Peptides against a protein of PDB entry 5EIB. Designs and how they scored, part 4

Target 1, 366 residues: chain A of PDB entry 5EIB
Amino acid sequence: VDLEPGTMDSVRSGPFGQIFRPDNFVFGQSGAGNNWAKGHYTEGAELVDSVLDVVRKESESCDCLQGFQLTHSLGGGTGSGMGTLLISKIREEYPDRIMNTFSVMPSPKVSDTVVEPYNATLSVHQLVENTDETYCIDNEALYDICFRTLKLTTPTYGDLNHLVSATMSGVTTCLRFPGQLNADLRKLAVNMVPFPRLHFFMPGFAPLTSRGSQQYRALTVPELTQQMFDSKNMMAACDPRHGRYLTVAAIFRGRMSMKEVDEQMLNVQNKNSSYFVEWIPNNVKTAVCDIPPRGLKMSATFIGNSTAIQELFKRISEQFTAMFRRKAFLHWYTGEGMDEMEFTEAESNMNDLVSEYQQYQDATAD
Target 2, 366 residues: chain A of PDB entry 5EIB as posed
Amino acid sequence: VDLEPGTMDSVRSGPFGQIFRPDNFVFGQSGAGNNWAKGHYTEGAELVDSVLDVVRKESESCDCLQGFQLTHSLGGGTGSGMGTLLISKIREEYPDRIMNTFSVMPSPKVSDTVVEPYNATLSVHQLVENTDETYSIDNEALYDICFRTLKLTTPTYGDLNHLVSATMSGVTTCLRFPGQLNADLRKLAVNMVPFPRLHFFMPGFAPLTSRGSQQYRALTVPELTQQMFDSKNMMAACDPRHGRYLTVAAIFRGRMSMKEVDEQMLNVQNKNSSYFVEWIPNNVKTAVCDIPPRGLKMSATFIGNSTAIQELFKRISEQFTAMFRRKAFLHWYTGEGMDEMEFTEAESNMNDLVSEYQQYQDATAD

## One batch from the design tools (peptide; aimed at target 1 H125 P196)

Design b1_p8_7 (made by RFdiffusion4)
Pose (drawn by RFdiffusion4):
Structure b1_p8_7 (pose): chain A 366 residues (1-366), chain P 8 residues (1-8)
Amino acid sequence: as target 2 above (366 residues)
Amino acid sequence: VTSYPKAF
């Protein structure tokens, strides 16, 4: 789905472009120009019922639908504006299904548009209310990993998307292969989301590799465990050691000692017990899958529900406030008939989200 | 923002 028609061509000319159902391409003529109001209201509304028809059709041909997963950026107009409209319409029509999103957060290091904080805040507001699980993929973190760790002086979207694809493969492994833990979206959500609004996850994986060089050696289980908890291996630009884990899901892929995995997972939990909330006993679940990802014999994927994610929302909020106080470009949004109070409503909701993460960060069992 | 109960 895109309001921009040129997106259809690039996907089709891609390696697996012909595998998609031709009828499932739903596109507009213009597109939003980084205007969330255009995406949602204006233009996305024009296009949205066509998308829902296709969604309804894919759903009726499902033996037992688990739910939906949406990939989109929060910084633009279509993936952000229309994407959150689609989520709200799907929530109305399929209220008992899990909504899961892979949402990329904007960063000034990657994109040169100062309205992106507007678009992201209006979107975060929708996701807080209408999604069950959201993987926070931070362009800030992706750029820093490419620039500082992978030593790519000029990271491209291809460089960033290599990190995203490795992450998405890792976090959906329990859904795609037989297993006991978090095997479906609802079970994953019940294990990861103690409070409904706090459903933004920090993904990480090990090893971090630059695409096309080179290899190995394969990591030991200890090396995998330590790296997947490392702040430098997170896809969100937050220091996990600045907050506390409410819940964690760890996924080890490849051939390895299950015993050694158990020992190392127990090791990181009790050497660093102060970083795991004490009022949620046994809050770290571990899954092993025998099939490694491509190019690797061993890998680990980390999914964290950490109070440290408030750093991501504080950064967006500060940029949003800096722009919104000067009312810069606000007429671009209200020109599409959007209420200015929606900006204030979204800002307050996001700041409320930050306070809630801090409340549980300081909470004690006593 | 129209919100709906969480599915899980």

Design b1_p8_7_s1 (made by RFdiffusion4, then SolubleMPNN; from b1_p8_7, 4 letters changed)
Fold by OpenDDE base, seed 1:
Structure b1_p8_7_s1 (fold): chain B 366 residues (1-366), chain A 8 residues (1-8)
Amino acid sequence: as target 1 above (366 residues)
Amino acid sequence: TKSYPPAY
C-alpha cells in the first residue's frame, strides 16, 4: 500500500515482487507530502476502503487468522497517517484479532523532514490505543549501529533497511517455524505485554559484525547472548540500564546446545538482575530454532519490553513541544481538516505513556 | 555485503 505509485513499481520490479498478488497492490497518485493529516483524513481516507476490501478477501482465505502485521514509518505521511487509519479500521472490523506493527521511529540523524515529530506523536497516540504489539525500530539506533558497530562511515537507507529486515526475520521466526515458544501472535502478547498500554518493544539482533572483523569473529552462544543484551545493539535508541525489563524474549537460530543457551541466558539474567523487575516471575523466555538465517551459522534476536523505552518517547516529545509551542507548520495539518486539539491530545497521551513506564520502573516488590 | 548479517 502507498499513496504514490513509484514505491509500488519499485516493489513489483524488485527481487521478490512476484510473491505478492497483483490485485493486492493498492496505491494512490498524489502522495502524502510527509503530512500525517493527508494520510489520515484526505488522500489516505479516499484509498482506505480499497485496502480494506483486499484485507477482507485475504482474511476470508485464511484457515486460522491470528491477526495483522503492519510495517510502516512514523516520520512520513503515508506510513504514519494512512497506516494508523488502517490500524483503526482493521481493529474496528476485527476486534478479536491481534494488531502487530513494525514502526520505524524518525531521527534527525537520518532525515531532514522538519514535521517528523508531529507525524510521530500523532502516530504514537494511535498505536497506544489500537495496537497489541509494536516493535520500535528507531532510525537513530539503526544509524548508530551502522556507524559505530558496522563501521559504515556514511550509513544509507539500504544499510538501515538491512538491519530492519534481519530484525523482522528474527522476531517472526517463532511464527514461521512450528513448535517454538510464542508460536502465535496471541501467545507473544500474553508473554510480553503485562499491561495493555505497555506494548512497545525494543528489538535487537546478533551477530552484528563489521566487514573488517568478519574473518576474526567466532559465532558462539556466549558471544551472541552478550551482544544481544548490549545496549549498543538495541534497535531502539534507549539504554536498558536506565530502566527495567518487564519482559524479555530471546530467539536463537541455528544448531546449538539447548543446555548452553539456558546456561548463558541464566548467567546474563543473574549478571543484570538489577535491570529486571522482581515482581514479574519467569519474565525471560527463550526459544531455539534449529534453522539458521541465510548466510549465518547461528543468530540471536532480542525482544525487550523495558521501561527505558520512555527515552525514545521523551526525545520525540521534546522535538514536538519545541515546534508546537510556536504553532510551526500547523496550517499544513489544519488545512487538511485536522483540529489543533488533536495535537494536544496526542502529546498528552504520549506523556501519560512515559509516566506509566516511569511508575513501573520505580515499583518495588512489596 | 558491507556487514553481517549478510543480505537475505
Scores: peptide ipSAE 0.028, ipTM 0.672, DockQ to the pose 0.019
OpenDDE base, seeds 2, 3, 4, 5: peptide ipSAE 0.025, 0.017, 0.025, 0.023; ipTM 0.619, 0.599, 0.671, 0.650; seed 2 fails the geometry check

Design b1_p8_7_s2 (made by RFdiffusion4, then SolubleMPNN; from b1_p8_7, 6 letters changed)
Fold by OpenDDE base, seed 1:
Structure b1_p8_7_s2 (fold): chain B 366 residues (1-366), chain A 8 residues (1-8)
Amino acid sequence: as target 1 above (366 residues)
Amino acid sequence: TKAFPPAY
């Protein structure tokens, strides 16, 4: 789905364009112009019924529909505005199904789009209410991984999207290979989401290796475990040491000892016990899939529900507040039929979410 | 320079 034809043509002409049905390409002509309101109330609202018709058709063809997965950007107009409109409409029609998202958070290091804080804040407001689980993929963190860990001097969207694809492949492993822990979206939500609004995950992937160091790196369970819990490997720009893990899932892939995995996972929890809440028993879950990713002998994918995720929302809130106090660019949104009150409500709900994470960070077992 | 792991 897109509000511009050019992206859809690029997907269709790409090396995997043939995996999608031609009738499932739904697109507009005008685009959203990086405006959430165009995506949500005007251009996106004109296209949404055509998307819902495809969603219904594909849902009816499923033997057992678990839920929906959306991949979108929160900085743009289409992914943010139309993406959140689709989430709300699908939630209304399928209230008993899981809504999962891969939400790409904006960063000034990656994009010069000035209105990204508005688009992100308005999107987070919708995601808090209408999703069951959201993977926070932060362009800030992806850029820093590319630059610091991968030693890329000038990270590209291709380099960032490569990390996103590796992460998505990792977190969906248990869904694609039956008999694993978290084998369905509902089981994942039950294990990862102790409180309904606190469903924002920090993902991570290991191994991350610079091209020059590939030949010298051993792939071992201890190294994967250590790298997966390193703050520098988080694909959300948060330091887990500034918060506490509510829940964690680790997905190992490749031929390895389950005993060695369990020993290393126990060791990393014990070494980092101060960064876990003590009042959620058995809050770390581990899965091992014998099938490695293409081109690797083994990998590990991390899913963390941490109170440190508030650092990401605080960053967006600070940027939002700096613009909104001056009413900068607001006329582009109000001209599409938005009220200024919706900005204030979205800011308030995101600040409430930050306060909720802080409350559970400070909570004790007593 | 491409990121690692290799593309799928």
Scores: peptide ipSAE 0.043, ipTM 0.727, DockQ to the pose 0.020
OpenDDE base, seeds 2, 3, 4, 5: peptide ipSAE 0.023, 0.020, 0.027, 0.029; ipTM 0.649, 0.659, 0.697, 0.720

Design b1_p8_7_s3 (made by RFdiffusion4, then SolubleMPNN; from b1_p8_7, 5 letters changed)
Fold by OpenDDE base, seed 5:
Structure b1_p8_7_s3 (fold): chain B 366 residues (1-366), chain A 8 residues (1-8)
Amino acid sequence: as target 1 above (366 residues)
Amino acid sequence: TKAYPPAY
């Protein structure tokens, strides 16, 4: 789905364009112009019914519909505005299904789009209410990984999207290979989301290795485990050491000893015990899939529900507030039928979310 | 050549 035709043409002409049904390409002509309101109330609203028709058709073809997975950006108008409109509409029609998102958070290091903080804040407001699971894929973190870890001097969207694809492949491993822990979206939610609003996940991937270092790297379970818990491997720009893990899932892929995985996972928890909440027992889950990702002998994917995720929301909120206090660019949104109150409500709800994470971070076992 | 991890 896109509000611009050129994106669909790029997908169709791509190496995987033939995987998708032609009728499942739903697109507009005008784009959202990086405006959430265009995505949500105007251009996106004109297209949403056509998308819902496809969603219904594909849902009816499912033997057992677990839920929906949306991939979108929160900085752009289409992914943010239309994406959240779709989430709302799908939630209305399928209230008993899991809503899962891969939400790409904006960063000034990656994009010069000035209104991204508005689009992100307005989107987060919708995601808090209408999603069950949200993987926070932060362009800030992706950029930093590409630059610092992968030694890419000028990270491209292709480089960032490569990390996104690796992460998405990792977190969906349990859904794609039967017999794993968290084998369905509902079980994942039950294990990962202790409080309904606190469903924003910090994903991470290992191995992350620069091209120049690939030849010198041994892939071992201890190294994967250590890197998976390293803040530098997080796909959200938060330091887990500044918060507490509510829940964690680790997904190992490749031929490895389950015993060694369990030992290393226990060791990393014990070493990092001060970064876990004490009042959620057995809050770390581990899965091992014998099938490695393509081109790797083994990998590990991390899913963290951490109170440190508030750093991401604070960053967005600070940027939002700086613009909103000046009413900068608001006329582009109000001109599409938005009220200024919707901005205030979105800011408030995101600040409440930050406060909730902080409350649970500071909560001690009584 | 893509960065490591390799493309899926």
Scores: peptide ipSAE 0.068, ipTM 0.774, DockQ to the pose 0.020
OpenDDE base, seeds 1, 2, 3, 4: peptide ipSAE 0.055, 0.036, 0.055, 0.039; ipTM 0.758, 0.700, 0.714, 0.720; seed 4 fails the geometry check

Design b1_p8_8 (made by RFdiffusion4)
Pose (drawn by RFdiffusion4):
Structure b1_p8_8 (pose): chain A 366 residues (1-366), chain P 8 residues (1-8)
Amino acid sequence: as target 2 above (366 residues)
Amino acid sequence: VAAKAAHH
C-alpha cells in the first residue's frame, strides 16, 4: 500500500517482486508529501476502503486468523498517517485480533525533514491506543550502528534495512517454526505486555554484521548472550541500563548446548538482577530454534520491554515541542481539516506514556 | 488514552 504510485514499480522489479498477489497492490496517484493529515484524513481516507476490501478478502480465506502485522515509518505521511488509519479501521472490524507493528522512528541523522516529529507524535498517539505490540525500530540507532560500529562512513537505506531485516527475521522466528514459547502473537503479547499501553519493544540481535563481509568465527553462547543484551546491539536508541526490564524474550538460533544457554541466561539475570523488575518473577523467557539465519551458524535475538524506551519518546517529544511551540507548518495540517487540538491530545498522551514508564521504573516490591 | 489491547 502507498499513496505514491512509483512504489509499486520498485517492489515489483525487486527479486521477489513477482511473488506477491497482483490484486494486493493498492496505490494512489499522488501521496502525502510527509503530511500525516493528508495520509490519514485526506488522501488515506480516499484510498483506505480499497485496502480494507483486500484485507477482508485475505482474512475470509484464513482458517483461523491470528492477527495483523504492519510495516511503516512514523516520520512520513502515508506509512504514518494512512497506516494508523488502517490500524484504526482494522481494530473496528477485527476487534479481537492482535495488531502488531514494525514502526520505524525518525531521526535527524537520516532524514532532512523537520515535520517528522509532528508525524511521529500523531502516530505514537494512535499506536498507544490501538496496537497490541509495536517493535520500535529507531533510525537513530540504525544509523549509529552503521556509522560507529560497522564503520560505514555514509550509511544508505540499504545499510539500515540490512539491520531491520535481520531483526524482523529474528523476532518472528517463534511464530514461523515449531516451538513451545511465544508461538503465536497473543501468547507473545500475554508474556511481554503487563500493562496495555506499555507495548513498545526494544529489539536487538547478535552478531551485528555489515552486509557482504565477513563471516565469522561463529560466536560462543556466552558471547551471543552478552552481545544481545549490549546497548550497542539495540535497534532502539536507548541505554537499557538506564531503566529496568519488565519482560524479555530471547531467541537463540542454530546448533548449541541448551544447557549452556540455560546457564548463561541465568547468569545475566542474577549478576544484573537490579535491572530486572523484582515484582515480575521469572520475566525472562528463552527460546531455542535449530535453524540459523542465512550466513550464520549461531545467532541471538533480543526482545525487551524496558522502561528505558522512554528515552526514545522523550527525544521525539522534545523535537515535537520545539516545533509545536513556534507553530511551524501547522497550517499544512489544519489545511486538511485536522483539528489543532489533536496535536495537543497526541503530545499529552505521549508524555503520559513517558511518565508511566518512569512510574514502573521506580516501583518497588517492598 | 486507554489502550484497546486484544489480549487484555

Design b1_p8_8_s1 (made by RFdiffusion4, then SolubleMPNN; from b1_p8_8, 4 letters changed)
Fold by OpenDDE base, seed 3:
Structure b1_p8_8_s1 (fold): chain B 366 residues (1-366), chain A 8 residues (1-8)
Amino acid sequence: as target 1 above (366 residues)
Amino acid sequence: SEAKAAVF
């Protein structure tokens, strides 16, 4: 779905355009102009019913609907504004289904769009209330991985999107292959989300190797496990060492020993025990799928629910506050029918979320 | 059981 026709034409002409039904392309003419309010209250609100009709039709074709997966950006106007409107409307119509998102967080290192902090803050407010599971994919972390780990001198959106696609393929492995841990969205939520509002995940993927170093890297279970828990491998721009893991899931793919996986997962937990909460027993879950990803012998995908994710929200909040105190660009949102109170409510809810993560970080076993 | 994906 897009508010601009040109994006849809790019998808249709792309290498995978033929896998989508033509009738499932819903698009506007005017675009959101990087404005959340256009996505949520005006241009997106005019289009949302047409999207919901497609969602209903596709849902009726399911033998067993588990829930929904949304992929969107929080920095833009369409993915942020219309995406969160759609989440709200789907939640109202399907309150018993799981809402899962892949939410791309904005970064000043990747985009010069000045209003991204507003779009992100307004989006996070909606995601806190209306999603059950959110994978935080941070453009800052993706850029840093491309530059530092992959040794790409000038990372492109293509390079970033390659990391996103590898991660999405990894986290959905258990949904696509029978007999795995977290084989449905509800089981994933039960294992990963100990408190309803604390449903924001830090994803990671291994192996990540520069082209020049591929020949020197051993693809082994120890190396995958070590890289997967490395702070530099997180696709959210926060350091797990500054917080505590509430829950973790690890998904290994390829032909490997389950015994070796269990040994390495135990070793990494013991080595990093200070970075886990002690009051959630058995908070690390491991799955192994014998089917490797395309082009790799083996991989590991990480899903972390960490209190360190508050660093991501603090970054957005600081950027938001710096603009909002000056009322900079606010007239572009209020002119689309938003109240200034919605900004204050969104800022407050995100600060409350940060405080909740800090509370559980500081909590001890009684 | 199918999970529906929406891409935006």
Scores: peptide ipSAE 0.022, ipTM 0.626, DockQ to the pose 0.049
OpenDDE base, seeds 1, 2, 4, 5: peptide ipSAE 0.019, 0.014, 0.018, 0.016; ipTM 0.468, 0.490, 0.445, 0.479

Design b1_p8_8_s2 (made by RFdiffusion4, then SolubleMPNN; from b1_p8_8, 4 letters changed)
Fold by OpenDDE base, seed 1:
Structure b1_p8_8_s2 (fold): chain B 366 residues (1-366), chain A 8 residues (1-8)
Amino acid sequence: as target 1 above (366 residues)
Amino acid sequence: MEAKAAVF
């Protein structure tokens, strides 16, 4: 779905454009102009019913509907504004289904769009209320991985999107290959989300290897396990050492010993025990799928629910507050029918979320 | 059980 036809033409003309039904391409003509309000209240609101008709048709064709997966950006106008409108409308119509998102967080290192902190804050407010599980894919972290780890001098959207695709492929492994841990969206939510509002995940992927170093790296279970828990391998720009893991899922792919995986996962938990809450027993889950990703012998994908994710929300909140105190660009949103109170409510709810993460970080077993 | 992905 997009408010611009050119994006849909790019998808349709791409290597995988033929996997999508022609009737499932829903698009506008005007775009959102990087404005959340235009995506949520005007241009997006005119298109939403046409999307919902496709969603209904596709849902009726399912033998067993688990839920929905949305992939969107929070910095743009369409992915943020129209994406969160669709989440709300789907939640209203399907309240018993899981709402899962892959939410791309904006970064000033990647985009010069000045209003991204508004779009992100307004989106996070909707995601807190209307999603059951959200993978935080942070453009800050993706850029840093491309630059520092992959040794790319000038990271492109293609390089960032490659990391996104690897991560999405990793976290969806258990859904695509039956008989694994977290084989459905509801089981994932039950294992990963101890508190309803604390459903924002830090994903990570291993191996991350520069083209020049690929020939010299062994892929071993110990190395994958170490890299997967390294802050430099997180697709969200937060340091897990500044918080505590509430829950973790690890998904290994390829032919490996389950015993070796269990031993290495126990070792990494014991070494990092100070970074886990002690009051959630058995909060680390491990899956092994014998089918490797394309082009790799083995991989590991990390899903962390950590209180360190508050660093990401604090970054967005600080950027939001700096603009909002001056009412900078606010007229572009109010001109589309938004109230200034919606900004204040969204800021408040994000700050409450940060405070809730901090409360559970500081909580003891006693 | 296929989770339907909507890409936006």
Scores: peptide ipSAE 0.026, ipTM 0.673, DockQ to the pose 0.047
OpenDDE base, seeds 2, 3, 4, 5: peptide ipSAE 0.021, 0.021, 0.016, 0.018; ipTM 0.613, 0.628, 0.433, 0.477; seed 2 fails the geometry check

Design b1_p8_8_s3 (made by RFdiffusion4, then SolubleMPNN; from b1_p8_8, 4 letters changed)
Fold by OpenDDE base, seed 1:
Structure b1_p8_8_s3 (fold): chain B 366 residues (1-366), chain A 8 residues (1-8)
Amino acid sequence: as target 1 above (366 residues)
Amino acid sequence: AEAKAAVF
C-alpha cells in the first residue's frame, strides 16, 4: 500500500515483485507529502476502504488468521498517517486478532524532514492503543550500526533496509518454521508483553560484521550471544544498561547445541542480572531453529521489552516539544482537518508511556 | 533515483 504510485512500481519491478498479487497493489496518486494528517484524514482516508477490501479478501482466504503485520515508517505521511488509520480500522473489524507492527522510527541522522517528530508522535499515540506488538526499528540505531559496526562510510537506505530485512526474517522465524517457541503471534505477545501498553520491542540481530572482517570472524554461540546483548547491536537507539528488561526472546538459527545455547543464555542473564526485573520469573525465552538464514551458518535475533525504550520516546518527545511550543508547521495538519488537541493528546500519551516504563523500571519485588 | 528508505 502506498499513496504514491512510484513506490509500488519499484516493488513490482523488483526481484520479488512477482510474489505479490497484482490486485493487492493498492496505491494513490497524490502522496501524503510527509504529512500524517494527509495520510490519516484526507488522501489516506480516500484509499482506506480499497485497502480494507483487500485485507478482508486475504483474511477470508486464511486457514487460520492469527493477526496482521504492518511494516511502516513513522516519519513519513503514508506509513505514519495511513498506516495508523489502517491499524485502527483493522482493529475495529478484527478485535480478537493480533496487531503486529514493524515501525521505523525517524532520525535526523537519516532524514532532513522537519515534521517527522509530529508524524512519529501522532503515530506512537495510535500504536499505544491499537497494536499488541511493535518492533521499534530506529533509523538512528540502524545508521549507527551501519557506520560503527559495518564500517560503511555513507550508509544508504539499502544498507538500513538490509538490517530491517534481517531483523524481520529473524523475529518471524518461529512463525515460519514449525516446533519453535512463540510459534504464533499470540504466544509471542503472552511471553513478551506483561502490561498491555508496554508492547514496544527493541530488536537486535547477530552476526553483524563488516565486509572487511567477515573472513576473520568465527560464528559461535558465545559470540552470537554476546553480540546480541550488546547495546551497540540494538536496532532501537536505547542503552539497555539504562533500564531493565521486562522480557526477552532470543531466536537462534542454524545447527548448534541447545545445551550451549542454554548455557550462554544463562551466563549472559547472570552477568547482566541488574538489567532484568526480578519480579518476572523466567522472563528470557530462547528458541533454536535448525534452518539458518540465507548466506549464514548461524544467526541470533533478539527481541527485548526493556524500560530503556523510553530513551527513544524521550528523543521523539523532545523534538516534538521543541516544534510544538512554537506551533511550527501545524497549519499543514490543521488544514487537512486535524485538531490541535490531537497533538496535545498524542504528546500526553507518549509521556504517560515513558512514565509507565519508568515506574516498572523502579518497581521492586514485594 | 536515490532509493528512499523503505518507509514502509
Scores: peptide ipSAE 0.019, ipTM 0.449, DockQ to the pose 0.026
OpenDDE base, seeds 2, 3, 4, 5: peptide ipSAE 0.017, 0.018, 0.012, 0.016; ipTM 0.535, 0.583, 0.424, 0.454; seed 2 fails the geometry check

Design b1_p8_8_s4 (made by RFdiffusion4, then SolubleMPNN; from b1_p8_8, 5 letters changed)
Fold by OpenDDE base, seed 4:
Structure b1_p8_8_s4 (fold): chain B 366 residues (1-366), chain A 8 residues (1-8)
Amino acid sequence: as target 1 above (366 residues)
Amino acid sequence: MEAKSAVF
């Protein structure tokens, strides 16, 4: 779905365009102009019913609908505004289904769009209330991985999207290959989300290796495990050492020893025990899928629910507050029918979420 | 079960 036709034409002409039904391409003509309000209240609101008709048809064709997966950006107007409108409308119609998102967080290192903090804050407000599971894919972290780890001098959207696709492929492994841990979205939520509002995940992927180092790097279970827990490999720009893990899932792919995986996962937990909450027993889950990703012998995908995710929300909140105190660009949103109160409510709810993460970070076992 | 993913 897009508010611009050109994106749909790019997908349709792409190497995988033929895997999608032609009738499932729903698009506008005018775009959102990087404005959440256009995505949510005007241009997106005109298109949402046509999207919902497709969603209904595809849902009715499912033998067992477990939930929905949305992939969107929070910096743009379509992914942020229309994406959150769509989430709300799907939640209203399917309240008992899991809402899972891959939410791309904006970064000034990647985009010069000045209003991204507004779009992100308004989106996070909706995601707190209307999603069950949100993978925070932070363009800040993706850029840093591309630059520092992959040694790309000028990271492109193609390079960032490669990391996104690897992560999405990793976290969906259990849904695509039967007999694994978290074989459905609801089991993932039960294992990963101890408190309803605390459903924002830091994803990670291993191996991440620069082209120049690939030939010298062994792919071993210890190396995958070590890299997967390294803060530099988190696809959310937060340091897990500044918080505590509430829950973790690790998804290994390829032919490996389950015993070796269990030993390495125990070792990494023991080494990092200060960065886990002690009051959630068995909060690390591990799965092994014998089918490696394309082009790799083995991989590991990390899903962390950590209180350190508050660093990401604080970054967005600080950027939001700096503009909002000056009422900068607000007329573009109010001109689309928004009230300034919606900005204040969104800021408040995101700050409350930060406070909730901090509360559970500071909580001890009695 | 095939997960139907929608990319927007």
Scores: peptide ipSAE 0.019, ipTM 0.573, DockQ to the pose 0.043
OpenDDE base, seeds 1, 2, 3, 5: peptide ipSAE 0.006, 0.017, 0.012, 0.018; ipTM 0.418, 0.481, 0.423, 0.547; seed 2 fails the geometry check

## One batch from the design tools (peptide; aimed at target 1 E129 P196 E345 N349)

Design b1_p9_1 (made by RFdiffusion4)
Pose (drawn by RFdiffusion4):
Structure b1_p9_1 (pose): chain A 366 residues (1-366), chain P 9 residues (1-9)
Amino acid sequence: as target 2 above (366 residues)
Amino acid sequence: PRPNNSAIF
């Protein structure tokens, strides 16, 4: 789905472009120009019922639908504005299904548009209310990993998307292969989301590799475990050691000692016990899958529900406030009939989300 | 805080 028609061509000319159902391409004529109001209200509303028809069709041909997963950026107009409209319409029509999103957060280091904080805040407001699970993919973190760790002086979207694709493969492994833990979206959600609004996850993986060089050696289980908890391996730009884990899901892929995995996971939990909330006993679940990802014999994927994610929302909120106080470009949004109070409502909801993460960060069992 | 329309709650 895109408001921009040129997106259809690039996907089709891609390697697996012909595999998609031709009828499932739903596109507009213009597109939003980084205007969330256009995406939602204006233009996305024009296009949205066509998308829902296709969604309804894919759903009626499902033996037992688990739910939906949406990939989109929060910084633009279509993936952000229309994407959250689609989520709200799907929530109305399929209220008992899990909604799961892979949402990329904007960063000034990657994109040169100052309205992106507006678009992201209006979107975060919708996701806080309407999604069950959201993987926070931070362009800030992706750029820093490419620039500082992978030593790519000028990272491209291809460089960033290599990190995203490795992450998305890792976090959906328990859904795609036989296993006991977090095998479906609802079970994953019940294990990861103690409070409904606190459903923004920090993904990480090890090893971090630059695409096209080179290999190995394969990591040891200890090396995998330590790297997947490392702040430098997170896809969100937050230091996990600045907050506390409410829940964690770890996924080890490849051939390895299940005993050694158990020992290392127990090791990181009790050497660093102060970083795991004490009032959620046994809050770290571990899954092993025998099939490694491409190019690797061993890998690990980390999914964290950490109070440190408030750093991501504080950064967006600061940029949002800096722009919104000067009312810059606000008429672009209200020109599409959007209420200015929606900006204030979204800002307040995001700041409430930050306070809630801090409340549980300081909470004690006593 | 505003509520979530969570399918698990």

